Peptides against a protein of PDB entry 6FBK. Designs and how they scored, part 69

Target 1, 90 residues: chain A of PDB entry 6FBK
Amino acid sequence: EDTGVRVELAEEDHGRKSTIALRLWVEDPKKLKGKPKDNGAIEFTFDLEKETPDEVAQEMIESGFFHESDVKIVAKSIRDRVALIQWRRE

## One batch from the design tools (peptide; made by RFdiffusion4, then SolubleMPNN)

Design b2_p25_3_s1 (from b2_p25_3, 14 letters changed)
Fold by OpenDDE base, seed 1:
Structure b2_p25_3_s1 (fold): chain B 90 residues (1-90), chain A 25 residues (1-25)
Amino acid sequence: as target 1 above (90 residues)
Amino acid sequence: EVVRLERKVVNPKTGKVFTVVTEVE
């Protein structure tokens, strides 16, 4: 499924830390119900042991980046990338 | 010339930091 939201590593991951740096941006706004506030990318850290995609997505909503109706699509985008990163670490 | 601009946003509840990165010509 194409969420229209892209998430990638903002820095090289050597698999040494529980935290990773991510970059998220909207590639296809038509996939979202709301209009994103910013046109730029959002960079943030993600703790693989303590945080969840749903929680971080909710934090983005609360910070005004996305409409509340798009929380799941944002969370999925983060989840999918995090899964790939974790699989690559193993 | 492309200029990188950054804006820091802090979640009011958790304190998590989000940095908005934009490129301007």
Scores: peptide ipSAE 0.752, ipTM 0.932, DockQ to the pose 0.786
Fold by OpenDDE base, seed 3:
Structure b2_p25_3_s1 (fold): chain B 90 residues (1-90), chain A 25 residues (1-25)
Amino acid sequence: as target 1 above (90 residues)
Amino acid sequence: EVVRLERKVVNPKTGKVFTVVTEVE
């Protein structure tokens, strides 16, 4: 399902580190219940060993990027991308 | 000329840094 939120690698992943750099942006705001405060992309690191998509999504809500009602679709977008990255590492 | 602008946002609870990146011309 298209969440309307895109997540991509912000840098090349060589599979050497437990952390990856991600870029997240809203491609279709109509898919969100709330209105994001920014129209730009959000870049952040993601620790594959220590962090979870739900936790990071919640942190984004707490930082004011998204409405709390959209935490799950944000988390899903991160999860789906992270899963793909981890699958490629194997 | 396209210029990359960055704004740092720090989560008040965890301290995690999010960088908002925009491009302007």
Scores: peptide ipSAE 0.753, ipTM 0.932, DockQ to the pose 0.749
Fold by OpenDDE base, seed 2:
Structure b2_p25_3_s1 (fold): chain B 90 residues (1-90), chain A 25 residues (1-25)
Amino acid sequence: as target 1 above (90 residues)
Amino acid sequence: EVVRLERKVVNPKTGKVFTVVTEVE
């Protein structure tokens, strides 16, 4: 499913660290229920061993980036990218 | 000229850092 939210590696992944650098931004705001606070990209680290997409998405909501009704869309976007990265590491 | 602007946002509950990156000309 196209969530309208894009997530990509902010840095090249050499598969050596348990953490990765991600960049997230809204590509199609029509797919979101709320209006995102910022028009830019959000860069953050993601610990593959300690963090989950749902928890990080919730933290973004708490930080005011997205409306609470869009938490699952944001979480899915992160999850899908993380899965691809992990599959590539295998 | 395109300039990269960064704004640091810290989640008050968890302390996780999010950096908002925007480009402006």
Scores: peptide ipSAE 0.753, ipTM 0.932, DockQ to the pose 0.782
Fold by OpenDDE base, seed 5:
Structure b2_p25_3_s1 (fold): chain B 90 residues (1-90), chain A 25 residues (1-25)
Amino acid sequence: as target 1 above (90 residues)
Amino acid sequence: EVVRLERKVVNPKTGKVFTVVTEVE
């Protein structure tokens, strides 16, 4: 499913650390129920061992980036990218 | 010239840091 939210690596991943740098931004705002706070990209670290897409998405909501009704769509976008990164490491 | 601008946002509950990155000319 196309969430309209894009997530990419903000730094090259050498597969050496459990923490990766991600960049997230909205490509298609029509896919979201709410209007995003910013039109820029959000950069953040993601710990592959300790964090989950759902928790990080919730933190973004609490920080005011997205509407609460869009938490699942944001989480999915993070999850899908993280899965690809993990698969690439193996 | 394109300049990268950053704004730091901290989650009030967990303390996780998010950096909003925008570009201006």
Scores: peptide ipSAE 0.753, ipTM 0.932, DockQ to the pose 0.740

Design b2_p25_3_s2 (from b2_p25_3, 15 letters changed)
Fold by OpenDDE base, seed 2:
Structure b2_p25_3_s2 (fold): chain B 90 residues (1-90), chain A 25 residues (1-25)
Amino acid sequence: as target 1 above (90 residues)
Amino acid sequence: EVVRIEREVVNPKTGKVFRVVTEVE
């Protein structure tokens, strides 16, 4: 599913660390109900063992990056990327 | 890859840091 939100590695993944650096940005704002404040990207670390896409997405909303109605689409975007990264590590 | 750090946001509840960046052309 094309969420309109893109998530990529902000660094090369060598598969050694449980934490990864991610970069998230909106490619198609029409797919979001809210209006993103920034036109840039959001960089953050993601702990593959401790954090979940839903929790991190909620934290982004609490930090004012996205509307509460868009939590699921943001979470899905993170989840999809994390899944790909984990699959490549296997 | 070169990016500019626009600002950093700390979630007041969890303390997680989110960095807003833009590409430098």
Scores: peptide ipSAE 0.764, ipTM 0.934, DockQ to the pose 0.576
Fold by OpenDDE base, seed 3:
Structure b2_p25_3_s2 (fold): chain B 90 residues (1-90), chain A 25 residues (1-25)
Amino acid sequence: as target 1 above (90 residues)
Amino acid sequence: EVVRIEREVVNPKTGKVFRVVTEVE
C-alpha cells in the first residue's frame, strides 16, 4: 500500500557499513491522520544492525515530526525501504 | 542535488539527530 510517505537513500550505499543515510518526506499528507510539522524532508542515519523502523518512527513522534496516530505509517515506510536496501545487499 | 538544512532536531530521549532539509532549486 502507498503510505504517502517516501523514504530514499540520502547517500550511495556501497554495502560496507551497517549504517545508512535515509531521507523521508511526505508526498501525500492525506494518507496521514495528523498534519506533519515540517514541509521538508527528514534526513537521518539508520543502523541496520541496531535500530528498528518502529523505534526510529517513535523517535520521530517524540521529536514532534508526526502525530502518534501515524507512527505505524512512518514505521512501515522506513521498513519497506530498509528491506529493499537489505535485499540489494544480498 | 543541493539541499538546505532548515533545522536539526535531537530526540530528547535517545539523542538521535533528525535533519530537516529542503531542496534548493
Scores: peptide ipSAE 0.765, ipTM 0.935, DockQ to the pose 0.584
Fold by OpenDDE base, seed 1:
Structure b2_p25_3_s2 (fold): chain B 90 residues (1-90), chain A 25 residues (1-25)
Amino acid sequence: as target 1 above (90 residues)
Amino acid sequence: EVVRIEREVVNPKTGKVFRVVTEVE
C-alpha cells in the first residue's frame, strides 16, 4: 500500500547496531487527512529492539508533525521500511 | 547528500528528538 509517506535510511546500515537513523517525509499529502506542518523531512533514530512504529508515530503526533487521525499511516510507513531493513539484515 | 537542519523537536513525554531537515539542492 502506498501511504504517501516515504521512509528511508538516513545513514548506511552495517547491521551492527540496534539503532538506525531514519528520514521520513510526505510525498503525497492527499493520502493524509491532516495537513503536514513541515515541508521538510523528519530525521530520527529507531531502536529495532525497544521501539515500535506505532509508538514512534504517536510521538510524532504528540510533537505536532501530523494529525492524530494519520497516526496509522505514519506508523505503517515506518513499519514497512523497518521490515525491509530487518529482512536485509538476515 | 547534504541536508540543512531547520529545527529540532523534543517530544515532551519521551524526550525523543525529531530533526526537521531539508535537502540542499
Scores: peptide ipSAE 0.764, ipTM 0.934, DockQ to the pose 0.577
Fold by OpenDDE base, seed 4:
Structure b2_p25_3_s2 (fold): chain B 90 residues (1-90), chain A 25 residues (1-25)
Amino acid sequence: as target 1 above (90 residues)
Amino acid sequence: EVVRIEREVVNPKTGKVFRVVTEVE
């Protein structure tokens, strides 16, 4: 599924740390139920061992970046990118 | 790649930091 939300590495991943830097932004706002508050990208760290896409997405909602109804879309976007990163590390 | 920091948000519940950035043109 094309979520309309893009997630990429904000830094080069050498596969050495459990924490990575990610950048998330909306490419197609029509895919979301709510209107994002910002036009820019959101940069954040993600701990591959301790954090989950669902938890981080929920934190973004609580911080006011997205509508509560879009939590699963945001979480999926993060999950898909994290999966690709994990597969590359193996 | 150069980005500009527009603002920084701290989640009031967990303390996690989210940085809003834009590409410098």
Scores: peptide ipSAE 0.764, ipTM 0.934, DockQ to the pose 0.578

Design b2_p25_3_s3 (from b2_p25_3, 14 letters changed)
Fold by OpenDDE base, seed 5:
Structure b2_p25_3_s3 (fold): chain B 90 residues (1-90), chain A 25 residues (1-25)
Amino acid sequence: as target 1 above (90 residues)
Amino acid sequence: MVERIEREVVNPKTGKVFRVTTERE
């Protein structure tokens, strides 16, 4: 599913640590119900063992990056990328 | 001229750090 939100690795993943660096940005703003505060990219670390896409997405909303109505879209974009990364590690 | 600006946003509840990169003229 095209959420309009892109998430990519911000650094090469060697599969040696539980944390990864991710970069997130809006590719198609028309897919979002609200308008993001900024049109730039957001970089953050993601702990594969301690954090969840839903929690991080909620933190982004609380930080003012996205409208609260788009929390599920943001969470899905993170979840989908994390799943791909984990599959590649196996 | 396009300028690239970087800033950090810290979630007040969890302390999670987000690095934001934006461009402006």
Scores: peptide ipSAE 0.707, ipTM 0.921, DockQ to the pose 0.910
Fold by OpenDDE base, seed 1:
Parts: structure tokens; C-alpha cells; sequence
Structure b2_p25_3_s3 (fold): chain B 90 residues (1-90), chain A 25 residues (1-25)
């Protein structure tokens, strides 16, 4: 489903490391309940073995990027992309 | 000319680093 939040690989994934580089940005702000602080892209590493989409989304809220009411939609966006990446690795 | 602006934000609780990239003319 369209969350209004886009998440993609920030670098090519060769499937060698447990960590990947992701880029996240708001494509459709109308899909969010709150107003995101920034209108740019957020890049971060994601450890496929140690981190979860929910925890990373929470960290983004704590860092002030998104309103707390949008944690689930942000987490879903990350989860969907991570799942796709993992499926391609297998 | 489009200028790229980058800054890093560190989560105060976990220390996770987020790099924010924006563009301006």
C-alpha cells in the first residue's frame, strides 16, 4: 500500500554485508498525520540482523523527523523495503 | 545552481546517526 513514504537502497547491495544503506523521504505528505520536520532525504545504515523497522522508526521520531502519530506508517515503509531486499538476497 | 546541504542528526538515546540531505537554489 502507498504509505506516502519512500525507502530505497542508498548504495548497491551485493548481499555480502549484514548492514545496508537506506534512504528515506516523504513522497506524499498528505498521507501522514503530522508534519515532518524536514522535506529532504534521510540516509542511515540498517543492520539486517540486529535492527528492526519499528525500532528505527522510533529513533526517527525521537530525533524529531516525524510526529509520534506516524511511527507505524514510517515503520511499515522501512519494513516493506527491507523485506524486499531480503527476498532478493535469498 | 542547486546546492546540496547535508547535516547529521544523532539520536540522543541510541546514538544512531541519520544523515539529512536537502537541496536549495
Amino acid sequence: as target 1 above (90 residues)
Amino acid sequence: MVERIEREVVNPKTGKVFRVTTERE
Scores: peptide ipSAE 0.706, ipTM 0.921, DockQ to the pose 0.846
Fold by OpenDDE base, seed 4:
Structure b2_p25_3_s3 (fold): chain B 90 residues (1-90), chain A 25 residues (1-25)
Amino acid sequence: as target 1 above (90 residues)
Amino acid sequence: MVERIEREVVNPKTGKVFRVTTERE
């Protein structure tokens, strides 16, 4: 499903580490309920063993990147990409 | 001319780092 939020690998994944580098940005702001603070790309690390999409999405809201009403949309975008990466590693 | 602006945002609760890259004229 198109969340309007894009998430991709910020660096090549060799499947060696439990951590990956991700890049997230809003492609279609109309899909969000609130208005994002910035229009830029956000890069961050994601620990496949310790972190969850919901937790990271909540941290982004707390940091002021998105409105609290969009936490589930942001979390889904991260979850979907992480799932694809994990499936590729199998 | 469009300039690229980079900044680092740290979540005050967890300490997680987010690197933000934006463009502005």
Scores: peptide ipSAE 0.706, ipTM 0.920, DockQ to the pose 0.876
Fold by OpenDDE base, seed 2:
Structure b2_p25_3_s3 (fold): chain B 90 residues (1-90), chain A 25 residues (1-25)
Amino acid sequence: as target 1 above (90 residues)
Amino acid sequence: MVERIEREVVNPKTGKVFRVTTERE
């Protein structure tokens, strides 16, 4: 599913740490209900063992990056990328 | 010339850091 939000690794993943660096940006703003505050890329760490896509997405909303109505779209984008990364580690 | 602007945003509740990068021409 095309969420309009892209998430990729901000650094190479060697599968040695439980924490990864991610980069997130809006590719298609038409897919979002609200208008993102910024038009740039957001980089952040993600702990594969402690954090969840929903929690991080909520934190982004609380930080003013996205409208509250888009929390699930953002969360899905993160979840999909994280799942892909975890599959590569296997 | 493209100018890269970076800033950090800290979530007020959890303290999680988000690095924001934007470009300006």
Scores: peptide ipSAE 0.707, ipTM 0.921, DockQ to the pose 0.878

Design b2_p25_3_s4 (from b2_p25_3, 13 letters changed)
Fold by OpenDDE base, seed 1:
Structure b2_p25_3_s4 (fold): chain B 90 residues (1-90), chain A 25 residues (1-25)
Amino acid sequence: as target 1 above (90 residues)
Amino acid sequence: MVVRIEREVVHPKTGKVFRVTTEVE
């Protein structure tokens, strides 16, 4: 499912660390219920062992990037990318 | 002219850092 939110690796993943660098941005704002704060890209680390997409998405909402109504769509975007990265590591 | 603006946002409770990069015309 196209969430309208893109998530990509911000750096090459060599599969050696439990943390990865991700970049997230809104590609299609029409798919969000709220209006994003800005059109910028957000870069952050993601700990594959300690963090969850839902928690990080909630942190983004609480940091003012997205409306609370869009937490699930943001979380899904992160989850889908993380899953692909994890599958590639195996 | 495209200008890149970078800033960091720190989550108030967990301290997680989000680096924001925007391009402005």
Scores: peptide ipSAE 0.726, ipTM 0.929, DockQ to the pose 0.934
Fold by OpenDDE base, seed 2:
Structure b2_p25_3_s4 (fold): chain B 90 residues (1-90), chain A 25 residues (1-25)
Amino acid sequence: as target 1 above (90 residues)
Amino acid sequence: MVVRIEREVVHPKTGKVFRVTTEVE
């Protein structure tokens, strides 16, 4: 499902750490209900053992990156990428 | 000319850091 939000690894994943570096940006703003306040990319770490896509997405909302109505879209984008990374680690 | 601006945003409650890179023309 195309969320209009892209999430990719910001660095190579060697599968040794529980933490990964992610890069998130809006590819298609029409998919979002709100208008992003920034047109740039957001980089952040994601702890595969401690953090969840929903929590991180909520933090991004509260930090002012996205509208509250888009939390699920952002969370899904993160979740989908994290899932792919986890699958590749197996 | 495209200028890249990088800054950090820290979540006020959890302290999680988000690095923002924006391109401006």
Scores: peptide ipSAE 0.726, ipTM 0.930, DockQ to the pose 0.937
Fold by OpenDDE base, seed 5:
Structure b2_p25_3_s4 (fold): chain B 90 residues (1-90), chain A 25 residues (1-25)
Amino acid sequence: as target 1 above (90 residues)
Amino acid sequence: MVVRIEREVVHPKTGKVFRVTTEVE
């Protein structure tokens, strides 16, 4: 499903580190229940061994980027990208 | 004129850093 939120690698992944750099932005705001305060891209690190998409999504909500009702949508977007990256590393 | 604005947001509890890049007219 198209979440309306896009997540991409912010840097090349050589498959050597447990941490990756991600970039997240809203591609289709109509898919979100809330209205993001800004149209900016968010860059952050993601530890493949220690962090979960749900935890990071919750942190984004608590940091004021998204409405609490959209936590699952944001988490899914991160999860889907992380899964692709992990599969590519195999 | 489009200007790129960059800032960092730190999660109040965990301290996780989010770098935000916004283009403004």
Scores: peptide ipSAE 0.726, ipTM 0.929, DockQ to the pose 0.926
Fold by OpenDDE base, seed 4:
Structure b2_p25_3_s4 (fold): chain B 90 residues (1-90), chain A 25 residues (1-25)
Amino acid sequence: as target 1 above (90 residues)
Amino acid sequence: MVVRIEREVVHPKTGKVFRVTTEVE
């Protein structure tokens, strides 16, 4: 599924830390049920050992970036990218 | 001219920091 939300590494990952820097932005707003408050890119750290995509997505909603109905879409976008990063580390 | 606007948003409960970058003309 193409979520319309893009997530990429904000820094090069050397596979040495449990934390990574991510950048997230809406590429296709038509894929979302609600309209995001901002059209900019969001950068944040993600702790591979302590945080989950669902929790971070929920925090983004509660911070006003997305509508509550889109939490699953945002979480999936983060999850898919994190999975790819972890697979590359193996 | 395109200008970059940067701001930080802090989650009210957890304190998670989100840095937002927007380009505007």
Scores: peptide ipSAE 0.726, ipTM 0.930, DockQ to the pose 0.885

Design b2_p25_4_s1 (from b2_p25_4 with S1G L4R I17V K20V W22E D24E)
Fold by OpenDDE base, seed 1:
Structure b2_p25_4_s1 (fold): chain B 90 residues (1-90), chain A 25 residues (1-25)
Amino acid sequence: as target 1 above (90 residues)
Amino acid sequence: GKRRVIKMERIDGKLKVVEVREEEV
């Protein structure tokens, strides 16, 4: 589903490392319940073996990038992209 | 246009901002 939040690879994935570089940004703010403080993008490393979309989303909220009411939307966006990446690696 | 890009990295188990830059979009 269209969460209004886009998550893409920030660098080419060769499937060699458990960590990947991701870029996240709001494409359609109307899909969010709250208003993000910034209209920019967030680049971050995600460890496919140790991290979870929910934990990362929660940390982003704690950092003030998103409203607490949008944790599930952000987490889903990350989860969906990570799933695609993992499926492609197989 | 330009878009702010905030780079975060895991430091001591927590995601922290390590860089802020502007990029063309």
Scores: peptide ipSAE 0.727, ipTM 0.936, DockQ to the pose 0.908
Fold by OpenDDE base, seed 2:
Structure b2_p25_4_s1 (fold): chain B 90 residues (1-90), chain A 25 residues (1-25)
Amino acid sequence: as target 1 above (90 residues)
Amino acid sequence: GKRRVIKMERIDGKLKVVEVREEEV
């Protein structure tokens, strides 16, 4: 499913750490219910053992990067990428 | 054009902005 939000590895994953570096940005703003305040990208670390896509998405909204109505879209985008990364590690 | 890139890290349990830069797109 194309959420309009892109999430990619910010650096190569060698499968050695539980923490990965991700980059997130809006590619198709028309798929979002709200309008992001910025057209930039967010780079962040994600701990595969301690964090969840929903929690991270909520924090990004609290920080003002996305509208509250788009929490599920953002979370799904992160989740889908994380799932792919974990799948490739196995 | 240029795109703003915001780098965040978890500090004291919360995501905090630690770096802001511009990249060519």
Scores: peptide ipSAE 0.727, ipTM 0.935, DockQ to the pose 0.878
Fold by OpenDDE base, seed 4:
Structure b2_p25_4_s1 (fold): chain B 90 residues (1-90), chain A 25 residues (1-25)
Amino acid sequence: as target 1 above (90 residues)
Amino acid sequence: GKRRVIKMERIDGKLKVVEVREEEV
């Protein structure tokens, strides 16, 4: 599903550590219910063993980057990319 | 155009902005 939010690896993943660098940005704002703070990208480290897409999305909303009503779509975007990366590691 | 890039890092259990830069798109 096209969430309108893109999440990509910010650095090449060699599958050697539990942490990965991700970059997230809004590609199609029409897919979001609220208006994001800006059109910038967010780079962040994600720990595959300790963190969850839902908690990260919640923190981004708390920081004011996205509207509360878009927490699920942001979380899904992160989840889908993380799952893809994990599958690639197998 | 230019795109703002905000780098966040987990500090003391919370995601915090540690860097802000602009990149050409």
Scores: peptide ipSAE 0.727, ipTM 0.936, DockQ to the pose 0.890
Fold by OpenDDE base, seed 3:
Structure b2_p25_4_s1 (fold): chain B 90 residues (1-90), chain A 25 residues (1-25)
Amino acid sequence: as target 1 above (90 residues)
Amino acid sequence: GKRRVIKMERIDGKLKVVEVREEEV
């Protein structure tokens, strides 16, 4: 499923730390219900042990980067990438 | 073109913008 939101590693993952650096941006805004105010990318750290995609997505909405109606799309995008990274580590 | 990059960090338990830059895309 193409969410229209891309999430990639912002730095190489050596599989040692619980925190990873991610970069998130909208690739296809037509897939979103709302119109993001910023067309830029967001770089952020994600703690694989303490944080959840849903909570991070919600914080991004509260920061004004996405419309509230797109919280699940953003969360899914983060979750999918995190899952791939975790599977790669195993 | 140039793309804005917003760097966020966890400060006092919440994500906050700490840097804004532009990069070539």
Scores: peptide ipSAE 0.727, ipTM 0.936, DockQ to the pose 0.908

Design b2_p25_4_s2 (from b2_p25_4, 10 letters changed)
Fold by OpenDDE base, seed 4:
Structure b2_p25_4_s2 (fold): chain B 90 residues (1-90), chain A 25 residues (1-25)
Amino acid sequence: as target 1 above (90 residues)
Amino acid sequence: GYRKVITLEKIDGKLKVVEERLEPV
């Protein structure tokens, strides 16, 4: 599924650390139920061992970056990218 | 155009904006 939310590595991953730098932004606002306050991008660190996409997405909603009804869409976008990165590390 | 890029960091268990910049789209 095309979530309309894009997540990419913010820096090259050498597969050495348990943390990765990610960049997240909305490519297609029509895919979201809510309307983001701006069209900016978010850079953040994701701990592959300690964090989950659902928890991080929920924290972003609580911080006001996305509408509460879009938590699963945001979480899926993060999850899908993290999975690709982990598969590449194997 | 330009896109605002914010950097988040977890401080005291909460996401906080620690940097804000503009980058070409």
Scores: peptide ipSAE 0.720, ipTM 0.941, DockQ to the pose 0.806
Fold by OpenDDE base, seed 3:
Structure b2_p25_4_s2 (fold): chain B 90 residues (1-90), chain A 25 residues (1-25)
Amino acid sequence: as target 1 above (90 residues)
Amino acid sequence: GYRKVITLEKIDGKLKVVEERLEPV
């Protein structure tokens, strides 16, 4: 399902590092329960070995980037992209 | 149009904004 949140690689992935650079932004704010103030994008690193989408999403909530009610949407968006990246590495 | 792009880094286990820039959409 389209979460309305898009996550893409912010750099080429050569499959060598356990960390990847990701960019996350809202494409369809109607999919979210909260209302982000701006239409900005977030760039961040994700450690494929040490971090989970749920943890990172929760950290973003705690930092105020999204409403708590949208934690699962954010987590799913990250998870789906990470899964694709992991699949391509195999 | 331009989009604000912020860069986050984990500092002491917490996400912090370390960079902010504008990029064309």
Scores: peptide ipSAE 0.721, ipTM 0.941, DockQ to the pose 0.841
Fold by OpenDDE base, seed 2:
Structure b2_p25_4_s2 (fold): chain B 90 residues (1-90), chain A 25 residues (1-25)
Amino acid sequence: as target 1 above (90 residues)
Amino acid sequence: GYRKVITLEKIDGKLKVVEERLEPV
């Protein structure tokens, strides 16, 4: 599913750490209910063992990076990428 | 063009911007 939000690895993943560096940005703002402030991207670390996409998305909302109505789309975007990364590690 | 890239870090359970830079799109 195309969420309109892209999430990619910000650094090479050697599959040796539980933490990965991700980059997130809005590719299609029309799919978001909130209006993006700019065309910027967000880089952040994600702990594959301790964090969940929903928790991280919620934290981003609370920090004001996205509208609360878009928490699910952000979470899904992160989840989908994390799933792919974990799949590659297997 | 260029896009602003902000780097977040969790500090005291809160996401904080710790770096800002411009990168080619």
Scores: peptide ipSAE 0.721, ipTM 0.941, DockQ to the pose 0.812
Fold by OpenDDE base, seed 1:
Structure b2_p25_4_s2 (fold): chain B 90 residues (1-90), chain A 25 residues (1-25)
Amino acid sequence: as target 1 above (90 residues)
Amino acid sequence: GYRKVITLEKIDGKLKVVEERLEPV
């Protein structure tokens, strides 16, 4: 599903660390219920062993980067990318 | 064009902006 939110690796993944660097940005704001405050991108580290997409998305909401109603869209975007990365690591 | 890129880091259990730069889209 096209969430309108893109998530990509911010650095090359060599499959050696439990953490990965990700970059997230809104590609299609029409898919969001809230209005994005800007067209910027967010770079962050995601711990494949300790964190979940839902938790990270919620933290971004609490930090004010997205509207609370879009938490699931953000979480799904992160989840889908993480799943692909994990699949490639296998 | 250019896009603002902010870097978040976990500090005391909270996400904080630690860097801000511009990059081409």
Scores: peptide ipSAE 0.721, ipTM 0.941, DockQ to the pose 0.831

